# Ledger of designs, part 188: peptides against a protein of PDB entry 3HUF

Target 1, 320 residues: chain A of PDB entry 3HUF
Amino acid sequence: MWIIEAEGDILKGKSRILFPGTYIVGRNVSDDSSHIQVISKSISKRHARFTILTPSEKDYFTGGPCEFEVKDLDTKFGTKVNEKVVGQNGDSYKEKDLKIQLGKCPFTINAYWRSMCIQFDNPEMLSQWASNLNLLGIPTGLRDSDATTHFVMNRQAGSSITVGTMYAFLKKTVIIDDSYLQYLSTVKESVIEDASLMPDALECFKNIIKNNDQFPSSPEDCINSLEGFSCAMLNTSSESHHLLELLGLRISTFMSLGDIDKELISKTDFVVLNNAVYDSEKISFPEGIFCLTIEQLWKIIIERNSRELISKEIERLKYA

## One batch from the design tools (peptide; made by RFdiffusion4, then SolubleMPNN)

Design b2_p24_6_s3
Fold by OpenDDE base, seed 2:
Structure b2_p24_6_s3 (fold): chain B 320 residues (1-320), chain A 24 residues (1-24)
Amino acid sequence: as target 1 above (320 residues)
Amino acid sequence: EKEEKEKEEKEIKEEQEKRKKELE
């Protein structure tokens, strides 16, 4: 989200969130959803127009800011952004930090981008929330991105957490739910006056972890917890692979269960399968190897004695 | 109009001088 603050008292000592939209900036405008009052004698009654665009799809992957357009309203002394005079037709900015000078005002307006980028676990929730979140200047998407700051967990009652949720947790992404999204939707009016009124997503995350026994106490409890073990997996999803890497596993990939030969069995402690393959092929599992789903593996790794539990299961199947 | 411009120019100079003193 874009936040503005200013030197001195020209913004009345307040920070303001600027959502996507158009703002008239000047000395003789009243603060509202479309106007920013700036208190200086050195600025015009109506000095500039700020236009913040909705986030692009690219912004989801880059963590870049919503485009910030500045137009001078034909003022005597013009407008500058980052010491450069704004062109007659206006200029657009993608920098995360903007120093805006209105005319001869010796105090600058500082605009800065606070990165917030929300990944969704399922397309249905994305479809429901994306438009509203984009109107807050929040990029949204489904795919894994290094720019993601938050992850929306799907609340399916009685289901195991998804691989996406597991991976988001281990990546130390702030996991949120629909309750937080609902709260964000209500804040739009109140945060115009004070950017500090943004809801703390970290508190939501703490509550999710605390109230769900499917989460370990910390990501650090699981990261490298299976160091020294080897697994084989079907080449299915990048997220599944990255999850297993974060567990410290040595990973071999195969295309079919038929590729699991005696040599692979001798070098592999267990095979990780997706649910569909596990359910369909359970009768055809290779003898002498432990096959499990990611969800079954997750149930083991969240236990404090995960290494002992896995070792015991491996031994049980080698001697059966 | 001249007096209003002179007043505005004076106010701009006073604001600039105030800012200069805050930075010193």
Scores: peptide ipSAE 0.118, ipTM 0.762, DockQ to the pose 0.071
Fold by OpenDDE base, seed 1:
Structure b2_p24_6_s3 (fold): chain B 320 residues (1-320), chain A 24 residues (1-24)
Amino acid sequence: as target 1 above (320 residues)
Amino acid sequence: EKEEKEKEEKEIKEEQEKRKKELE
């Protein structure tokens, strides 16, 4: 989201979130959803127009800002952005930091991008929330992104957390739920007066982790917890592979259970399967190897003695 | 028009002097 602050008292010492939309900026406007009052004698009554575009798909992957357009409203002394005079037709900016000078005002408006990119675990929730979040200037998507800051966990009562949720947790992404999204939607008007009124996702995240026994206390409890072990997995999802890497596992990939030969068994401590393959093929698992699902692995990983538990299961099956 | 320009110039100068003092 875009946040504006200013030097001196020209924004009354307050920060403001700018959502996608159009704002008239000037001395003689009243603060509302489409106006920004700037208190300076050097600023025109109506000085500039700010237009913030909705996020692009590219912004979701890059964590880049919503496009910020500035137009001078034919003022005597013009408008500058980053020391450059704004062109007569307006200019557009993709920089994360903008120093906006209105006329000869010696106090600069500083616009900065607070990166927030929300990944969704399922397309249904994305479809429900994307429009509202995009109108907050928040990029949204389904695919993993290095720019992802938040992950929406689906509240299915009694279901295990998904691989996406597990991976988001280990990546130290802030996990949020629908209750937080609802809360975000309600504060849009209140943050016009003070950007500090924007709800912090960290409290929601802490509550999710604390109240759900499917999460360890910290990602650090799981990261590299299986260092020194080796697994084989079906070449399925990239997220599953990255999850196992974050556990510190050496990973071999195979295309079918038929590729699991004696050589692979000799080098592999266990095989990780997806639920569909595990359920369909459990009767045909190779002898002498421990096969489990990611969800079964996760249940072991969240335990404090995960290494001992894995070792015991490996030993049990070597001697069976 | 002249008086309004002189007033604007004075007001701009006062803000510049204020900014200068905040940076000192």
Scores: peptide ipSAE 0.117, ipTM 0.760, DockQ to the pose 0.067
Fold by OpenDDE base, seed 5:
Structure b2_p24_6_s3 (fold): chain B 320 residues (1-320), chain A 24 residues (1-24)
Amino acid sequence: as target 1 above (320 residues)
Amino acid sequence: EKEEKEKEEKEIKEEQEKRKKELE
């Protein structure tokens, strides 16, 4: 989200979140959802227009800012952004930091981008929330991205956590739920005067982890916990591959169960399968190798003695 | 109108001098 602050108390010592929308900036306007009062005699009554666009799809993958448009309102001394005079028709900015000078005011408005990108685990939740979150200047998507800061867990009562949730946890993404999204949708008016009123997602995350036994205490409990083991997986999911890498596994890939030859078995401690393949192909599993699902692996990984548990399972099936 | 402009120009100078002192 865009946050503005200013020097010399010209914003009354307050930080403000700017959501997507249009703002008239000047000395003789009242602070509201479409106006920013700036207290300086060097600033015109109506000095500039700020327009913040909704996030683009590209912004979700890059963590880049919503486009920030600045137009001078035909003032005597103009407007500058990053020491450059704003053009007559206005200019658009994609930099994460903007130093805005209004006329001859010796104090600058500093705009900075605080990255917040929300990944969703399922398309239904994305479809429900994307519009509202985009109106908050929050990029949203389904696919894994290095720019993602938050991950929405879909709570289905009595279901295991998804591979997406497991991976989001291990990569230290803040896991949130629908309750946090509801809270975000209500703050738009309250944060006009104080950007610090933005809800802390870390509290929501701590509560999710504390109340769900499917999570370890920290990602660090699982990261590299299976170092020295080797697995094979179907080449079907990038998230599954990245998850297994974060566990410290050496990974080989195959296209079908028929590709699991004696050579692969000799180099592999276990095979990781998705639920559909595991359930359909149980009778066709290669002899002398331990096959399990990612969910079954996760249940082992969250235990304090995960290495001992997996070793016992490997031994049990190698000699069966 | 002239007195109002002179007052505004004075207030602008005072603000600039304040900023100068904060940077020194």
Scores: peptide ipSAE 0.109, ipTM 0.756, DockQ to the pose 0.066
Fold by OpenDDE base, seed 3:
Structure b2_p24_6_s3 (fold): chain B 320 residues (1-320), chain A 24 residues (1-24)
Amino acid sequence: as target 1 above (320 residues)
Amino acid sequence: EKEEKEKEEKEIKEEQEKRKKELE
């Protein structure tokens, strides 16, 4: 989201969030969802128009800012952004930091981008929330992204956490739920005067983790916990592969159970399968190798003695 | 109109001079 602050108390010493939309900026406007009052004698009654666009799909992958348009409202002394005079038709900016000078005002308005990108675990929740979140200037998507800051966990009561949730946790993303999204959607009015009133997702995350025994105490307890072990996996989601990499595993990929030959078995400590293959092909598993699902692996890695548990299971199947 | 412009220009100058003194 865009945040503005200013020097010399021209914004009353407060920071403000700018959501996607259009704002008239000037001396003689009242602060609301479409106006920004700036207290200076050096600025026009109506000085500039700020227009913040909704996030693009590219912004979800890059963590880039919503496009920020500035137009001077035909003022005597113009508007500058980053020491450059704004053109007659307005200019658009994709920089994360903007220094905005209104006319001859000796105090600058500073706009800065706070990155927030929300990944969803399922398409249904994305479809429900994407529009509202985009109107907050928050990029949303389903695919893994290095720009992801938050992850929406699917609350299916009584189900194991998904691979997406596991990976989000290990990536140190803030896991959130629908309750946080609902709260986030209501804050537009309260943050006009004070950007610090934005709800803290980290508190929500702490509560989720505290109330769910399927999470380890920290990501650090699991990262590289299986270093030195080797696995083979079915060519699955990128998230599944990246999850196993974060565990410190050496990974070989195969396309079918028929590709698991004696050579692969000799180099592999265990095989990771998806639930569908595990359930359907359990009777046809190769002899002498430990096969498990990611969910079964997760139940082991969250234990304090994960390495010992894996070693015992590997040994049990070598001698069976 | 001329007096209003002269007043505005004076107020702008006073604000700039105030900022200059805050930076000295």
Scores: peptide ipSAE 0.122, ipTM 0.763, DockQ to the pose 0.068

Design b2_p24_6_s4
Fold by OpenDDE base, seed 3:
Structure b2_p24_6_s4 (fold): chain B 320 residues (1-320), chain A 24 residues (1-24)
Amino acid sequence: as target 1 above (320 residues)
Amino acid sequence: EKEKKEKEEEEVKKEQEKRKKELA
């Protein structure tokens, strides 16, 4: 989201969130959803127009800012952004930091981009929330992104956490739920005058982890916990591969269960399968190798003695 | 430059005091 602050108390010492929309900036406007009051005699009554666009699909993957347009409202001394005079028709900016000078005011308005990108695990929840979140200047998507800051967990009672949730947790992404999204949707008006009123996702995350026994106490408990072990998996999911890498596993990929030969078995401690392959092919599993699902692996990983548990299971199947 | 900042800071303070009086 865009946040503005200013020097010399010209914004009354307050930081403000700017959501997608249009703002008239000047000395003689009242702060509301479409106006930003700036307290300086050097600033025109109506000085500039700020327009913030909704996020693009590209912004979800890059963590780039919503496009910021600045137009001078035909003022005597103009408007500058990053020491450059704004053009007659206005200019658009994609920089994460903007120093906005209104006329001859010796104090600048500083606009900075606070990255927030929300990944959804469930396409139905994305469909429900994407429009509202985009109107807050928050990029949304389903696919993994290096720009992802938050991950929406589905609260289906009694279901195991998904691979996406496991991976988001290990990446130290803030896991949130529908209650946090609902709260975000209601704060738009309250944060106009004070950006500090924006809800912190950290409390939501702490509550999710505390109340769900499927999470370890920290990502650090699981990261590299299986260092020195080797696994094989079907080359079907990038998220599954990255999850296993974060566990410290050496990973071999195969295209079919028929590719699991004696050589692969000799180099591999266990085979990781998706649920569909595990359930359909369990009768045809190669002898002498431990096959498990990612969900079964996760149940072992969350235990304090995960290395011992996996070692015992590998030994049991090598000598069966 | 310092004198311009000091003058603008005084003007901002005066405008803040004026607003406090208008809200009181």
Scores: peptide ipSAE 0.021, ipTM 0.515, DockQ to the pose 0.029
Fold by OpenDDE base, seed 5:
Structure b2_p24_6_s4 (fold): chain B 320 residues (1-320), chain A 24 residues (1-24)
Amino acid sequence: as target 1 above (320 residues)
Amino acid sequence: EKEKKEKEEEEVKKEQEKRKKELA
């Protein structure tokens, strides 16, 4: 989201969040959802128009800012952004930092981008929330992205956490729920005068972990916990592969259970399967190899003695 | 530039004081 601050108390010493929308900026406007009052005699009554676009799909993957348009309202001394005069028809900016100078005012408005990108693991949840979050200037998506700052956990009562949630946790993404999203939707008006009123997602995250026994105490408890072990997996999902890498596993990939030969078995401690393949092919598992699901592996790795537990399971099946 | 900044700071301060009086 865009945040503006200003020198010389021309914004009354307040930081303001700018959501997607259009703002008239000037000396003789009243602060509201579409106006920004700037206190200076060097600024026109109506000086500039700021327009912030909704996030693009590209912004979700890059963590880039919502496009920021500036137009001068035919003022005597114009408007500058990053020391360049704004063109007659207005200019658009994708830089994360903007220094906006209104006329001859010696104080600048500083606009900066705070990155917030929300990943969903469920398309139905994305469909429900994407429009509202985009109107807050928050990029949203389903796919894994290095730009993601938050991950929405799908709450199904009595279900195990998804692979997406497991991976989001290990990569230290802030896990949030629908309660946090609902809260975000209500604060839009209250943050006009105080950007600090944005809800802290870390408190939501702490509460999720505290109330769910499917999480370890920290990501650090699981990262590299299986260093020195080797696994094989079906080439199914990138998230599953990245999850196993974060556990410190050496990973081999195969296309079918029929590709698991004696050579692969000799180099592999266990095989990781998705639930569908595990349930359907259980009778066809190769002899002398330990097969498990990611969810079964997760139940082992969240335990303090994960290395001992996995070793015992490997040995149990080698001698069976 | 310094004189212009000082003059604008003084004007901003006067407008803030005026607003404090209007809210009081």
Scores: peptide ipSAE 0.022, ipTM 0.523, DockQ to the pose 0.030
Fold by OpenDDE base, seed 4:
Structure b2_p24_6_s4 (fold): chain B 320 residues (1-320), chain A 24 residues (1-24)
Amino acid sequence: as target 1 above (320 residues)
Amino acid sequence: EKEKKEKEEEEVKKEQEKRKKELA
């Protein structure tokens, strides 16, 4: 989201969130959803127009800002952004930091990008919320992204958490739910005057973790917890691979269960399978190796004695 | 430049005080 602040109290000492939309900026406008009052005699009654675009698809992957357009409203002394005069037709900016000078005002409006990028685990929830979140200047998507700051947990009652949720937790993404998204939809008016009134997702996250026994106390309890062990996995998902890497596992990849030869078995402690392969091929598992799902592995990982538990399971199946 | 900033700060303060009185 874009946040504006200003020097010399020209924004009344307040920080303001600018959502996607158009704003008339000037001395003789009233603060509302489409106007930004700037208190200075050096600023025109109607001085500039700011237009913030909705996030692009690229912004979801890069964590880049919504495009910020500035147009001078034919003022005597113009408008500058980062010491450069705004062109007659307006200019567009993708920099994360903008110093906006209105006319001869000695104080600048400082616009900065606060990165918030929400990954969804569920396509139906993405379809439901994406439009509203994009109108808040929040990029959204399903695919893993290095720019992801928040992750919407799929709430299915009585089911294990998804691999996406497990990975989001371990990579220290703030896990949120539909209740937080609902709250975000209501804040649009309250944050016009004070950007600090933006709801803290960390409270939602803490409540999710506290109320769900499928989460460890912290990501640090699981990161590198299986250091020294080796696994093989089907080349199925990047998230599954990255999850196993975060556990400290040495990972070998294979394309089919038929690729699991005696050499691989001799070097591998266990095989990680997806649920579909595990359920369909239970009868055809390679002899002498421990096969489990990621969800079964997760149930071991969240235990305090995870290393001892996994060692016992490996030994049990080597001698079976 | 310093005198210009000081003058603008004083004007901003006066306009803020005027608005506080209009909202009270």
Scores: peptide ipSAE 0.021, ipTM 0.518, DockQ to the pose 0.030
Fold by OpenDDE base, seed 2:
Structure b2_p24_6_s4 (fold): chain B 320 residues (1-320), chain A 24 residues (1-24)
Amino acid sequence: as target 1 above (320 residues)
Amino acid sequence: EKEKKEKEEEEVKKEQEKRKKELA
C-alpha cells in the first residue's frame, strides 16, 4: 500500500494510506476518500491530483507498487516528483519512494510503498476476496511468489493443514485467516486519518499457531531438521519440492513408482508420496524402503525428536 | 473545467477496472 507522510506538519503530523483511487491535493480541500488537505501558504487551493492504480498481475510476483500518477492542476509554481518537474499531461511513477514537492513549499510529501501480497490456498476464497483486496492496493494470487507477505489458510475443522500452508509457514510468511480479511475490509475509512489503525496480521498469526497443534512453535524448529537425509518424491507440485528443500533434504524426483529401482533405493532414505498414490499403491510399495505422505512427514517433523523418529522408521524397514 | 475533470476521473476509473479484471 502507499503511505504518505510529510515534513513541517503540512499533513497535520499524520501518516495516511492511499488506496487505489483519485485524490485532489491542496490547501482548500477537506480530508476524505478523494481529497488530501495540505496545510501550507505556498500550496494552491487545488494543487495536484494523485491517481493510484489498482495492482497489476505482475505486482503479485514482484511486490512492486501500484502505479502512482501525479498531475499538476495548472498551478503557478508546478509540482515536482523526485526533484523533476511533472509534465503538463502528468507523469506516472513505479518507484517505491516518491518525494513530492507542491509549488514552492519547503516541506515535501514523502510517499513510500509498503509491500503486502496475499497468497490464497483456496481458489474459492481468492474469488471471494480478491476484488476487495485489490481495491486496497493489495495484489492477490494462488501461485507461489517470492513477493508473498501473507498466506490465507483454509479453516477446515478436523483436517490436516495443506502442503501450501506448511510451506507458507516454513518460508516465514504470515499466516492469516478469514477473520483478518474481514477486519482488513472494514478499516478502509478509518485508516484515511491514521495509518496505524491497520490491523496487525502478526497478532492473528500468533493466535493461529497458539490454537492449532499442527504448527510447531517456530519455522526454525523445522528448517534443516532433516539435513543429511535423502528422499525421492513423485514429480507433483513445486511447493512440495520447496517444502522438502526447506527441511534440508536431498531430493530425487521420479515419474511413477515403477521408476523406483534398486539404484534409487540405495541412494534414498525414504519416499514421499501424495495421498492419492499412497492410498492406491500401498500394497505394491518397493521392499526395503520407507514410504510416507507429506502429511505423515509433517506430523513427524513437528515433533522435537523428528530425526530420531525418521531414523527408527528407516532402520525398521532396512532390517525387515 | 468541471466536465474535463469528470471525464478524467471516468478515464482513471476505467483504467482501474481494467487492471482489476487482469488480476481476476
Scores: peptide ipSAE 0.000, ipTM 0.308, DockQ to the pose 0.024; fails the geometry check

